# Designs tried in a protein design run: peptides against a protein of PDB entry 2C5K. Part 104

Target 1, 91 residues: chain A of PDB entry 2C5K
Amino acid sequence: EDPFQQVVKDTKEQLNRINNYITRHNTAGDDDQEEEIQDILKDVEETIVDLDRSIIVMKRDENEDVSGREAQVKNIKQQLDALKLRFDRRI

## One batch from the design tools (peptide; made by RFdiffusion4, then SolubleMPNN)

Design b2_p29_7_s4 (from b2_p29_7, 15 letters changed)
Fold by OpenDDE base, seed 2:
Structure b2_p29_7_s4 (fold): chain B 91 residues (1-91), chain A 29 residues (1-29)
Amino acid sequence: as target 1 above (91 residues)
Amino acid sequence: VNLNPNKEEYKEKLKKLREETKKKEKELE
């Protein structure tokens, strides 16, 4: 499988896993997973940088269409932002 | 609870992505 698509897939799975966990643990400090969640979210931010770099390089090729990939990264960013908001707004 | 059970495999995929990006960049030179 294409590395870009594989990373996108895994990133979304990570975000979904955290989202599901937060659903079951909607109170900040309720368990000892806060630090791990924070670490994973930071890793996802760094992953997005790698995905964006890939797109930037591909856009230098006049024969490549990266619109679909840009949309995928945009979607991941939206998921990340929503998850951060949900994580930070826990009481 | 392990919230990221496939972390190592994920990191390898990221490495592969970066390598492919670098390869493409060289091809465009």
Scores: peptide ipSAE 0.690, ipTM 0.935, DockQ to the pose 0.935
Fold by OpenDDE base, seed 5:
Structure b2_p29_7_s4 (fold): chain B 91 residues (1-91), chain A 29 residues (1-29)
Amino acid sequence: as target 1 above (91 residues)
Amino acid sequence: VNLNPNKEEYKEKLKKLREETKKKEKELE
């Protein structure tokens, strides 16, 4: 399978898993998962850098259409931002 | 709770992505 699509899929799954956890745990400090969540979110940020690098390189090829991939990364960034907001709002 | 049970596989996929990116960049040179 295409590594780009595999990374996109796995990144989405990671964010969904954290989102589901936050849904079930809306109070910060009453569990030992805070650090792990922060680490995963930071890893996703780094993954986005790798995805963007891939797109930047592909855009140099006139035979490649990266509009779909750009939309996918945009969607991941939006999902990440929304999740960060939910995570930070926990009290 | 393990919030990232497939971390190792994920890292391998990232490695493949970076490798393909590098390969493509060289092909464009």
Scores: peptide ipSAE 0.690, ipTM 0.936, DockQ to the pose 0.934
Fold by OpenDDE base, seed 4:
Structure b2_p29_7_s4 (fold): chain B 91 residues (1-91), chain A 29 residues (1-29)
Amino acid sequence: as target 1 above (91 residues)
Amino acid sequence: VNLNPNKEEYKEKLKKLREETKKKEKELE
């Protein structure tokens, strides 16, 4: 199985899980998961770097098409940014 | 609450991604 697609899938699922948690806990400091959420978000940021690196390398191969992968990473970045905004807006 | 129950599997997938990236990079040299 394609590790790129696996990582993309898992990353989106992680973000969705956090998003759902925030929905249930929309108050900062409501529980002890604040640090874990922050850590997961940082891990996702690093994952995006790895995904981008993969794309950059693949783009050097004339026989590879990474257009779809670039769109996937863009989507993850947007999802991350939206989630970070929700996370930071908790009162 | 465990917000990342599959963290280890996720990390393994990341490892595979990085390894394939490195492998591909070497192939392109």
Scores: peptide ipSAE 0.690, ipTM 0.935, DockQ to the pose 0.923
Fold by OpenDDE base, seed 1:
Structure b2_p29_7_s4 (fold): chain B 91 residues (1-91), chain A 29 residues (1-29)
Amino acid sequence: as target 1 above (91 residues)
Amino acid sequence: VNLNPNKEEYKEKLKKLREETKKKEKELE
C-alpha cells in the first residue's frame, strides 16, 4: 500500500474515533478530551494540506491519474467539516 | 481515553508521504 492510501485510511479512522466519542459525549466541556479532540482536528487539517500537495505534484505527471485521490481528499474534507459541526454544536 | 493510539505510526506514514511527494517533484524537474 502506498503512503497516500495509508494516510487516507488512518485519517478516516481518526475522524471516526472522534465521531464515535462525540456521540457518547454530547456535552461541551464535559470531560478532559476537548483539547485532545481539537488537536487531532488540527492535525487532520495539516494532513489534508500534505495530501493536497501530493496531488498537486502528481498532477504534473501526465501519466498519472489523480481523480480518485482527489475524490478521497474531498471525502475526508467533508467528513472533517461534518465532525467540526458536530463538535461545535455540542451544548 | 486515547483517541489517537497510533499517532507515532501515523506520523511516520505522513513522513513517507511527504518524502514521496518530494521525490516525485524532483523527478518532474
Scores: peptide ipSAE 0.690, ipTM 0.935, DockQ to the pose 0.913

Design b2_p29_8_s1 (from b2_p29_8, 13 letters changed)
Fold by OpenDDE base, seed 2:
Structure b2_p29_8_s1 (fold): chain B 91 residues (1-91), chain A 29 residues (1-29)
Amino acid sequence: as target 1 above (91 residues)
Amino acid sequence: SLEKKRKEREEKEKKREEELEKKRKEELE
């Protein structure tokens, strides 16, 4: 069991949920789920901070391989930024 | 820690499910 990969997986699922919502709801304020989506966005942001912190901790332990983890977090950040932009551009 | 984060998510999900079940029960009464 790798807690890092589990959190990454869960975060990606959250991002997919947001993506699906935006795809189906291109109008702001049209659905009561919008608040939920905003909460998920915030949760993902907080999760990214936790992931970054975990990488910093792993870098202090030579027994932990950080290879690829920074790239995974970077990818999540890019996805979040793209989704935030799309979410905010809804009319 | 990420383990704490994972557990927190699981607990939140469990709580949400319990609250949903409680609401459903109350609506059926």
Scores: peptide ipSAE 0.218, ipTM 0.624, DockQ to the pose 0.156
Fold by OpenDDE base, seed 4:
Formats: C-alpha cells, structure tokens, sequence
Structure b2_p29_8_s1 (fold): chain B 91 residues (1-91), chain A 29 residues (1-29)
C-alpha cells in the first residue's frame, strides 16, 4: 500500500465532507458541526504540507517521476482554496 | 512520514466517532 495515495484518498474524502457541509449550510454558525469543519480545513492544509514534503524527498532521494503526484497535490490545493472561499462567504 | 500521518488521521477519526456517539447517547437520556 502506497502511503502517499492513501493520504491523498483520505484528504479527498475530507474535502468531499466539507463540500457537502457547505452545500447544506449557507449560514455561518448555524450548526454544531461547524467547528469540526474548521478543524478538517486546517487538517487538510497541514496534510498538503506533508504531501509536498514527501514529493521533495522523493525527488531528492529517488529517481522517480513525481509529476503525477505533483498534479494530485495541485488538484487538492485547488479544491481546498475553492472550499475555503465558499466557507468564508457564508452569511 | 506519510505513514505516521495516516495513523494519526485514523486516531482522530476514531476520537470524533466516539464523541459523536457520546453526544447521541446524552441526547437520548
């Protein structure tokens, strides 16, 4: 099992959870799960840092093509940024 | 390492599930 792909998978599931929450909750502070969602957002941010670090290590220590992994992380970053914007714009 | 991160996530998920179960139990009492 590739730990990179497992972390990517878990992160995408977290992003989906956030997306579902935002879709159903257009008002800020109106749900007990909001704090959990905020925690998940922070966890995803931290995870992206870890994923980026892992890619740096692979580029340095292994002669492996990491372009695919870089694309995956880029996609996660884009999704997170979009969700942050939607989350912050809630009234 | 990413393996440690994965394990940490599993533990956090378990804790969140336990807290949710506790809240549900308290609401039913």
Amino acid sequence: as target 1 above (91 residues)
Amino acid sequence: SLEKKRKEREEKEKKREEELEKKRKEELE
Scores: peptide ipSAE 0.229, ipTM 0.639, DockQ to the pose 0.240
Fold by OpenDDE base, seed 3:
Structure b2_p29_8_s1 (fold): chain B 91 residues (1-91), chain A 29 residues (1-29)
Amino acid sequence: as target 1 above (91 residues)
Amino acid sequence: SLEKKRKEREEKEKKREEELEKKRKEELE
């Protein structure tokens, strides 16, 4: 399987995990999973950087059409930004 | 390497799930 697509899939699952947590926990620091969710957010941010770098390498070294992959990463970035905003607004 | 990252994340996720299951079991005792 394409490593890029597998990483995208795993990242989407992480975003879903965060979304489910925020939906169930509307207060900050209400359980022992808070730190885990913060770590997942950071991991997703790092993953996005790695995905972007992968796209740059494909464009440069292989002259491959990366439009579809760029759209996937853009979507992940938008989802992450929305979740970060919701997470930070918890009281 | 995206493949290396994938493997690392899979291992972390497995370990996290095992720890959560252990905590839940201890809370029920």
Scores: peptide ipSAE 0.232, ipTM 0.646, DockQ to the pose 0.245
Fold by OpenDDE base, seed 1:
Structure b2_p29_8_s1 (fold): chain B 91 residues (1-91), chain A 29 residues (1-29)
Amino acid sequence: as target 1 above (91 residues)
Amino acid sequence: SLEKKRKEREEKEKKREEELEKKRKEELE
C-alpha cells in the first residue's frame, strides 16, 4: 500500500477514536483514558507535520500532482481542530 | 509506548514500500 495512504488511514482511525471518546465523556477528568486521548491528539499533530513534509518532497523530487493529497491532509487538519475544540471545551 | 511502536512499524513499512517501488521503476527502464 501507498505509505502516505496508510498514514492517512491510521490518522483517521485515531481521529475516530478521539471522537468516540469525546462523545461518551462530556466532562473533563472523568476517565482514566483522558491522558491517552491527549497523547493521541499530540501524535496526530505530529503526523500531520510529517504528511505535509511528504507532500513537499513529492512536489520537489518527483514532480507529482499532490492536489488530492493536500485535500486529504486539509480534511484531517479540519477534523483535528474541531476535535481539539470539543475536547478543550469539556467542563 | 503503543504510539511509538505504531510509528516504528509505519516507518519500516514505508521504507519497504519505497524500495519495492524503486525496484519496479528500475525494471521498467
Scores: peptide ipSAE 0.146, ipTM 0.562, DockQ to the pose 0.019

Design b2_p29_8_s2 (from b2_p29_8, 9 letters changed)
Fold by OpenDDE base, seed 1:
Structure b2_p29_8_s2 (fold): chain B 91 residues (1-91), chain A 29 residues (1-29)
Amino acid sequence: as target 1 above (91 residues)
Amino acid sequence: SLEEERKKREEKEKERKEELEKRREEEEE
């Protein structure tokens, strides 16, 4: 029905899982592990770009409420930024 | 695990394609 919401849901869950992983592995791993974490974070970043583009399209329809969608994407961006910071500051 | 995350990214890619398709449909309206 609404694939936008499904993508949002899966992205939030993805961020939660990687956050939990970083918490359990609060020190830098081997190169392969670090690269995989980077790939996950990059995937989230690219997904956010797609979601923002989707919102732009939705805004062209005056009958569609995008406020909730914008708030969801904003929350995802905040979570991503926090995780990037945690990832980069690991010892 | 990180391997499970890779699998989930592949699964999410299908949903992203569906979202993109839905967006294209909206652009055509």
Scores: peptide ipSAE 0.477, ipTM 0.868, DockQ to the pose 0.025
Fold by OpenDDE base, seed 4:
Structure b2_p29_8_s2 (fold): chain B 91 residues (1-91), chain A 29 residues (1-29)
Amino acid sequence: as target 1 above (91 residues)
Amino acid sequence: SLEEERKKREEKEKERKEELEKRREEEEE
């Protein structure tokens, strides 16, 4: 019913799964594996862009409070940034 | 697995499209 929340949910789960993967694979794999991890992180980044766009649209309705949605996206951004750092710092 | 993650991204893309469509509908109202 609320596609925004579904995307948020799936993105959070995606971040958790990739975090777990990076934890289990704290050393760089082959080029294909590293590229796949990068693709996952990039997908999250692009998803954030989409969610931000959606919030902009919702804000055009003065009767709608989007503060909760903004907080959700902010949290996802923070998680993504942390994962990027972990990914880049792997040996 | 990374293969499973790719599949999940493909599934998620459908949801992202639905979300985008919902926003477009709201803009046109």
Scores: peptide ipSAE 0.477, ipTM 0.867, DockQ to the pose 0.025
Fold by OpenDDE base, seed 5:
Structure b2_p29_8_s2 (fold): chain B 91 residues (1-91), chain A 29 residues (1-29)
Amino acid sequence: as target 1 above (91 residues)
Amino acid sequence: SLEEERKKREEKEKERKEELEKRREEEEE
């Protein structure tokens, strides 16, 4: 079992769902709805921090290749940045 | 729904804790 990959998978699915939500709701909702979207984006951001810390730990083992994991986290960061941009552009 | 997303965050927290625990074990080795 690799909990890192499970977290990555769920985070990617989370990003896809919130992207779909933002697409369907291109106009800002009420304050509670906007806060909930921000909470989702913040959760992804915090998850990325955790994954980066995990990669640092794994890099301390000379026998472990983390290149694939770094690429996964990079992809998640790119998706998050794109979603933040879309979220901020909503009226 | 956003409510469902909140529930999924709570579920994901368990996975994040498990990941953290596994990394902690590696740090102690």
Scores: peptide ipSAE 0.477, ipTM 0.867, DockQ to the pose 0.025
Fold by OpenDDE base, seed 2:
Structure b2_p29_8_s2 (fold): chain B 91 residues (1-91), chain A 29 residues (1-29)
Amino acid sequence: as target 1 above (91 residues)
Amino acid sequence: SLEEERKKREEKEKERKEELEKRREEEEE
């Protein structure tokens, strides 16, 4: 069982879904809709923090190669940053 | 939909808890 990979998977899917939503809704919605998008982005941000902490712990395990996990988290961070930019540029 | 995303966040929360617990166990080893 690898709960780290499950979280990574779901986070990537989450980012893809919100990206698709922003694409379909390239104009700002009402306050509730904007807040919900912000909540999604914040959840991803918090998840990244948790994943980074997990990697720190795993680095203490001599039997784990964390390079792949670090790359996964880096990719998620890049996706999040791109989405934040898209979100902020909406009219 | 955004409503569906909210539900998925709630589901993911369980996974995040499991991840944190797993890491805590490893930290204690």
Scores: peptide ipSAE 0.480, ipTM 0.869, DockQ to the pose 0.025

Design b2_p29_8_s3 (from b2_p29_8, 12 letters changed)
Fold by OpenDDE base, seed 1:
Structure b2_p29_8_s3 (fold): chain B 91 residues (1-91), chain A 29 residues (1-29)
Amino acid sequence: as target 1 above (91 residues)
Amino acid sequence: SLEEERERREEERKKREEELKKKKEELEK
């Protein structure tokens, strides 16, 4: 399998696990738990940046059709933004 | 736990992300 698709898959799985955790814990936890959630969300954000850059290179240097990959990354970005909002709204 | 999950996924993801890193580095040249 393409490493790009594997990274996308792993990122989606991470977001799903975090979403499930936030759903079960709709109020802020202890400092260690909150920091760990923030770290994971930050890692996902950085991974998305790398995915975007990878797409740019594929489009420029390899002249590949990246429309499907762009749609996948867009979906992940939307998931991340939604989770960040849910995370920040917890009291 | 969240930490255990992150550790497991980080190990598995590292190899795959190296390919993305290579492409990122090409863009930054």
Scores: peptide ipSAE 0.134, ipTM 0.624, DockQ to the pose 0.027; fails the geometry check
Fold by OpenDDE base, seed 5:
Structure b2_p29_8_s3 (fold): chain B 91 residues (1-91), chain A 29 residues (1-29)
Amino acid sequence: as target 1 above (91 residues)
Amino acid sequence: SLEEERERREEERKKREEELKKKKEELEK
């Protein structure tokens, strides 16, 4: 079991769901729906912070392999930023 | 809805994040 990869996988799935929702709902919904999306995006952001902290700790431990993990988090960050932009640009 | 999906998966996510946290704490010791 690798908790890091499990969290990464879950985060990617969450981002995909949000992307699909925003695509199908290209116009802003009611305040409750918009807040719902914002909450999920915030959850993803907080998860990314935890992933970054995990990588920092692993990098400080010479016995830990962090190969590929930074790239994974980078990709997630890029996807999140793109979705935030799409979300904010909706009318 | 996304809210319903989030609520259904929140417990599982929290468990995974807790395991991640435990590992971080272990590495910091």
Scores: peptide ipSAE 0.136, ipTM 0.628, DockQ to the pose 0.026
Fold by OpenDDE base, seed 2:
Structure b2_p29_8_s3 (fold): chain B 91 residues (1-91), chain A 29 residues (1-29)
Amino acid sequence: as target 1 above (91 residues)
Amino acid sequence: SLEEERERREEERKKREEELKKKKEELEK
């Protein structure tokens, strides 16, 4: 039971779900649909910030694999950036 | 909709983030 890993897992799943949606909807939807996507992306971004802050605190704990956690968050950030790009490039 | 899916899963995520927050607070002490 690792709450950090749980959050990471959930975040990755969220990113995958929204990626699938964007894949199915390569054109912009109505205002409500666009707002839904934006809200989800914002939520993920805020979660990533929390994960980063958690890592800073965990650096004080020698039992934590900080480098591994940083790599995980970096990967999530890359996924988010890619999704933002895909979202913005939609017609 | 994406919003409906977000709402359904937000509670689960929030609970996990709260546990993460608690851990952070303990480490700050």
Scores: peptide ipSAE 0.137, ipTM 0.631, DockQ to the pose 0.025
Fold by OpenDDE base, seed 3:
Structure b2_p29_8_s3 (fold): chain B 91 residues (1-91), chain A 29 residues (1-29)
Amino acid sequence: as target 1 above (91 residues)
Amino acid sequence: SLEEERERREEERKKREEELKKKKEELEK
């Protein structure tokens, strides 16, 4: 089992769940609900940083072909950015 | 709630992230 792929899969699932929540809750919730969303988004952001660092190390030190992994992380970054935008636009 | 959903999956997520971190640290040494 590949830990990198496990993290990628989980991150995608997290983003999907948050996206679904924001869709169902188009208006901003109470302070606790907003904080919960912010915390999850922050965790995802930090996870992406770790994924990037992992790729850099694999590419530099092991000369491993990381093109597929880079594409996966890029996709997750785009999902996160889109989700942040949706989150911030809620009224 | 989102908090309850996160709590249900937090342990699994943490384990996977720790595995990734360990791999990263191994490669950096």
Scores: peptide ipSAE 0.137, ipTM 0.631, DockQ to the pose 0.027

Design b2_p29_8_s4 (from b2_p29_8, 15 letters changed)
Fold by OpenDDE base, seed 4:
Structure b2_p29_8_s4 (fold): chain B 91 residues (1-91), chain A 29 residues (1-29)
Amino acid sequence: as target 1 above (91 residues)
Amino acid sequence: SLEEKRKEEKEKEEKRKKELEEKRKKKEE
């Protein structure tokens, strides 16, 4: 089992949940799920830190090619940033 | 329920994060 890939998978599911919510709820404060979405956003941010740390350690201590993992995390960051902007622009 | 599903998914993710953290810690030691 690769815990890195499992965390990536879970994070992708969280991003999908956020995306679905934003698509359906373009008004801030009109739904009881908004707090959940805010929690998920923070969780994803924390997860990215953990993923980055794991990559740093692998690169430093094992001298492994981490380019694939870096690309995955970069993709997650891009998706999160886009979702955060959409979420914050809701009126 | 939605609440139960959310709790289960959260627990699953926390477990995976812990596994990732433990692996990282071992490499740093």
Scores: peptide ipSAE 0.334, ipTM 0.756, DockQ to the pose 0.026; fails the geometry check
Fold by OpenDDE base, seed 5:
Structure b2_p29_8_s4 (fold): chain B 91 residues (1-91), chain A 29 residues (1-29)
Amino acid sequence: as target 1 above (91 residues)
Amino acid sequence: SLEEKRKEEKEKEEKRKKELEEKRKKKEE
């Protein structure tokens, strides 16, 4: 098992959960799950920091290609940013 | 449940820490 890929997988599932919530809840504070979604958003942000740190360490090893992992983290960041924007624009 | 969420978050944290440790060890070898 690759811990990096497992974390990426878990993060993608979290992003999917957030997306599903936003598409069904366009009004802020309309249910008791909003706080949970906010917590998940923060967890994803923290996870990205740890993923980036792991890539930095890997990149210091000249024998390891990190381009694929960098692309994965970039994609996660883009998805998170889009979801945060949608979440914050709710009335 | 909240308890389940907390366990999942801890598990992810441990996975992240393990990844970091494994890569550091590889560099130090």
Scores: peptide ipSAE 0.305, ipTM 0.756, DockQ to the pose 0.022
Fold by OpenDDE base, seed 1:
Structure b2_p29_8_s4 (fold): chain B 91 residues (1-91), chain A 29 residues (1-29)
Amino acid sequence: as target 1 above (91 residues)
Amino acid sequence: SLEEKRKEEKEKEEKRKKELEEKRKKKEE
């Protein structure tokens, strides 16, 4: 089992959770789940750091082609940035 | 409950993240 791919999968599920929340809640502070979503956003940010560190180590020590993994992390970063923007623009 | 399910999923994710981190640390040592 590849823990990197499992972490990517889990992170994408978290991003989907955030997306679903934003779609249903366009008003800031209107429910008790907003704090949970803020926590998930922070968890994803921390996870991205862990994934990037993993890629650096793999490239250094294993000399493997990490381009596929880098693309996966880039995609997660782009999704997170888009969700942060949408979350912060709620009225 | 929904809360318990969320907690369980978070614990599973944290375990996987720790596994990833431990493998990284071992390679950096």
Scores: peptide ipSAE 0.330, ipTM 0.753, DockQ to the pose 0.027; fails the geometry check
Fold by OpenDDE base, seed 2:
Structure b2_p29_8_s4 (fold): chain B 91 residues (1-91), chain A 29 residues (1-29)
Amino acid sequence: as target 1 above (91 residues)
Amino acid sequence: SLEEKRKEEKEKEEKRKKELEEKRKKKEE
């Protein structure tokens, strides 16, 4: 098992959870789960930092091809940014 | 400098996280 891929998988599941919540709750402060979603958003942000750090070390110290991993993290960042925008635009 | 120290600590943290990842990878393969 690749621990990097496991983290990516877990992060995508978190993003999916957030997406499902936003789709069902278009009003801010309307649900008791909102605080949980805010926490998950922060967890994903922290996880992205960890993933990036892992890639930096691989590229610098191991000279491995990290293009695939960089693309995965980029995709996660794009999804997070889109979800954050949708979450913040709720009235 | 304080900035250099902070950067060094971040680099050490990055290295530790990568080492942990590689150890897990080797153990599970």
Scores: peptide ipSAE 0.181, ipTM 0.627, DockQ to the pose 0.019

## One batch from the design tools (peptide; made by RFdiffusion4, then SolubleMPNN)

Design b2_p30_1_s1 (from b2_p30_1, 8 letters changed)
Fold by OpenDDE base, seed 2:
Structure b2_p30_1_s1 (fold): chain B 91 residues (1-91), chain A 30 residues (1-30)
Amino acid sequence: as target 1 above (91 residues)
Amino acid sequence: SRSELLRELANAIVERDKEKAEELEKKLEE
């Protein structure tokens, strides 16, 4: 497994963990766990930027077929957006 | 710079993909 796929996998696992937390904690709290989740979400956003940039370089410099990788990043973005919506809509 | 690091990351990924492709091609020829 290449570094790109490893990062994708790790990111999806992080998002799944957060999703599970939200499911178990449907009420927004004021504790260390809530702050940690917010930090992780920001880290995931930065990771997505890095993944996008790597795809741009692969396409430009090496003429690599990036269609599959673009689809993977798109999927992560969708997962992140859905999770952020769930996180913010909690009462 | 960050840009240089990203380029290095991308290049490393590409090289690994090439190695895997070459290995697969070798197996298909055997």
Scores: peptide ipSAE 0.104, ipTM 0.535, DockQ to the pose 0.102
Fold by OpenDDE base, seed 5:
Structure b2_p30_1_s1 (fold): chain B 91 residues (1-91), chain A 30 residues (1-30)
Amino acid sequence: as target 1 above (91 residues)
Amino acid sequence: SRSELLRELANAIVERDKEKAEELEKKLEE
């Protein structure tokens, strides 16, 4: 199993869970669950940094074609940005 | 260090991808 793909998969699952939460909770709450969502979003941001760094290493040290991996990370970044916008716009 | 861990992870990913590609090519020729 490709560990890069596993991390991508896990990250997408996390984002989907948050998306579902926001859909069910269209107003911001003052509970532990809201704080947990914020923490997960920060964790996803850190994960994306790690994924980007791994791609840089593959390009530099192994001279591998990483276009597909770059596209995957780009997609995750887009999902994260959209989700952050939805989360922040809640009243 | 963190940089060393990332390098090791990247190297592992590259090797796994190569192995997967070789297995795929083998199946296409069998």
Scores: peptide ipSAE 0.103, ipTM 0.534, DockQ to the pose 0.099; fails the geometry check
Fold by OpenDDE base, seed 3:
Order: C-alpha cells, then structure tokens, then sequence
Structure b2_p30_1_s1 (fold): chain B 91 residues (1-91), chain A 30 residues (1-30)
C-alpha cells in the first residue's frame, strides 16, 4: 500500500477511536485520560503538517498531480476540527 | 526519492500512532 494512504488511514482510525471515547464519556472524567486524548490530538495535528509537507515535495520535486491527496488531508483536518469541538464542549 | 521520503514519514508516524493507540485501547476497556 502507498505509505501516504497508510498514514491517512491510521490517522482517521485514531480520530474515530477518540470519537468513540467522547461518546462514551460525555463528561470530563479521569484527568489523566483527558490529557492523553489531548496529546493524541496534538500528535494528529503534527501528522497533518507532515502530510502537507509530503504533498509539497511530491508537487514540487516530482511534479505530480496531488489534488486527490490534498482533498484527503482536507477531510482529515475537518474531522479533527469537529472532534476538537466535541471534546471541548463536554461538561 | 519520493518513495523513500514517504516510507520514512510513514514509519515515523506509525510508530508514534501505535504506541498511543495501545494506550487508548487500554483506557477504553477499563
């Protein structure tokens, strides 16, 4: 499998797992668990930066059409933003 | 090369993700 696609898949799965956690824990719970989720969200943000950088390299150095990959990263960004909103709105 | 760059990127990210995912799964089962 394309390593870019593998990273995208792994990132989406991480976000889905966090989403399931938020669904099960609609209120702030164990502070250590909440901090762990925050750390994972931060890691996802860094992953998105890395994905963007890889797209820049593919476009500039390889002159490849990256429109599809850009759309995938955009989708992950939207999913992350929605999840962060849910996470922050919990009582 | 493009392939080498993406492979290195993926390896670094997957290693971090795997560690965090295992911790999260443990929390979800508690």
Amino acid sequence: as target 1 above (91 residues)
Amino acid sequence: SRSELLRELANAIVERDKEKAEELEKKLEE
Scores: peptide ipSAE 0.079, ipTM 0.489, DockQ to the pose 0.037
Fold by OpenDDE base, seed 4:
Parts: sequence; structure tokens; C-alpha cells
Structure b2_p30_1_s1 (fold): chain B 91 residues (1-91), chain A 30 residues (1-30)
Amino acid sequence: as target 1 above (91 residues)
Amino acid sequence: SRSELLRELANAIVERDKEKAEELEKKLEE
């Protein structure tokens, strides 16, 4: 598996773990675990930026067809956005 | 720099994909 796909896979797994946590904890807490989740979400956001930039470079420097990779990143963004919404809506 | 690292990452990804494609082509010719 190429580095791009590995990062995508790891990111989706992280988001799935967070999704499961939110499902089990529908009320926001004031503990270290909640802060850790927030940090992970931020890390995922930064990872997506890196993925986007890598795609830009591949398109520019290698003239590679990156349509598939762009679709994958879009999917991760959608998953992240949905998760952030769920996380923030908890009371 | 960050830009250099991103470029290296992108290049590595592209090269790996090319290597895989070439390997598959060789197998198909066998």
C-alpha cells in the first residue's frame, strides 16, 4: 500500500474510533478523554491538509491523474465534518 | 521546509504507484 492510501486508512480508522466514543458518550464531559478527542480531531484536520497538498504537488509536478485521490480526501472531509458536528452538539 | 517535505511525500507516492504498475505489467507479459 502506498503512503497516501496508508494515511487515508489510518485517518478513517481514527475517525471511526472517535465516532464510537461519541456514540457511547452522548453528553460532553470535562475530562482528559474529551480533550484528547478534540486533539485527535485537530490532528485529522491537519492530516487532510497534508493530503490535499500532496495531491496538488502530484498534479503539478508529475501531471498525474489524481481524481481518485481527490475523491478519497473528499470522503474523509465529509466524515470529519459529520463527526465534528456530532461532537460539538453534545451537551 | 514543509513544502519540500510535502513534495518528497508526493514524489514517493507517485513513484510507488509507478513501480507497482510496472510490476503488474511484467507479470502480465509472463
Scores: peptide ipSAE 0.107, ipTM 0.535, DockQ to the pose 0.102

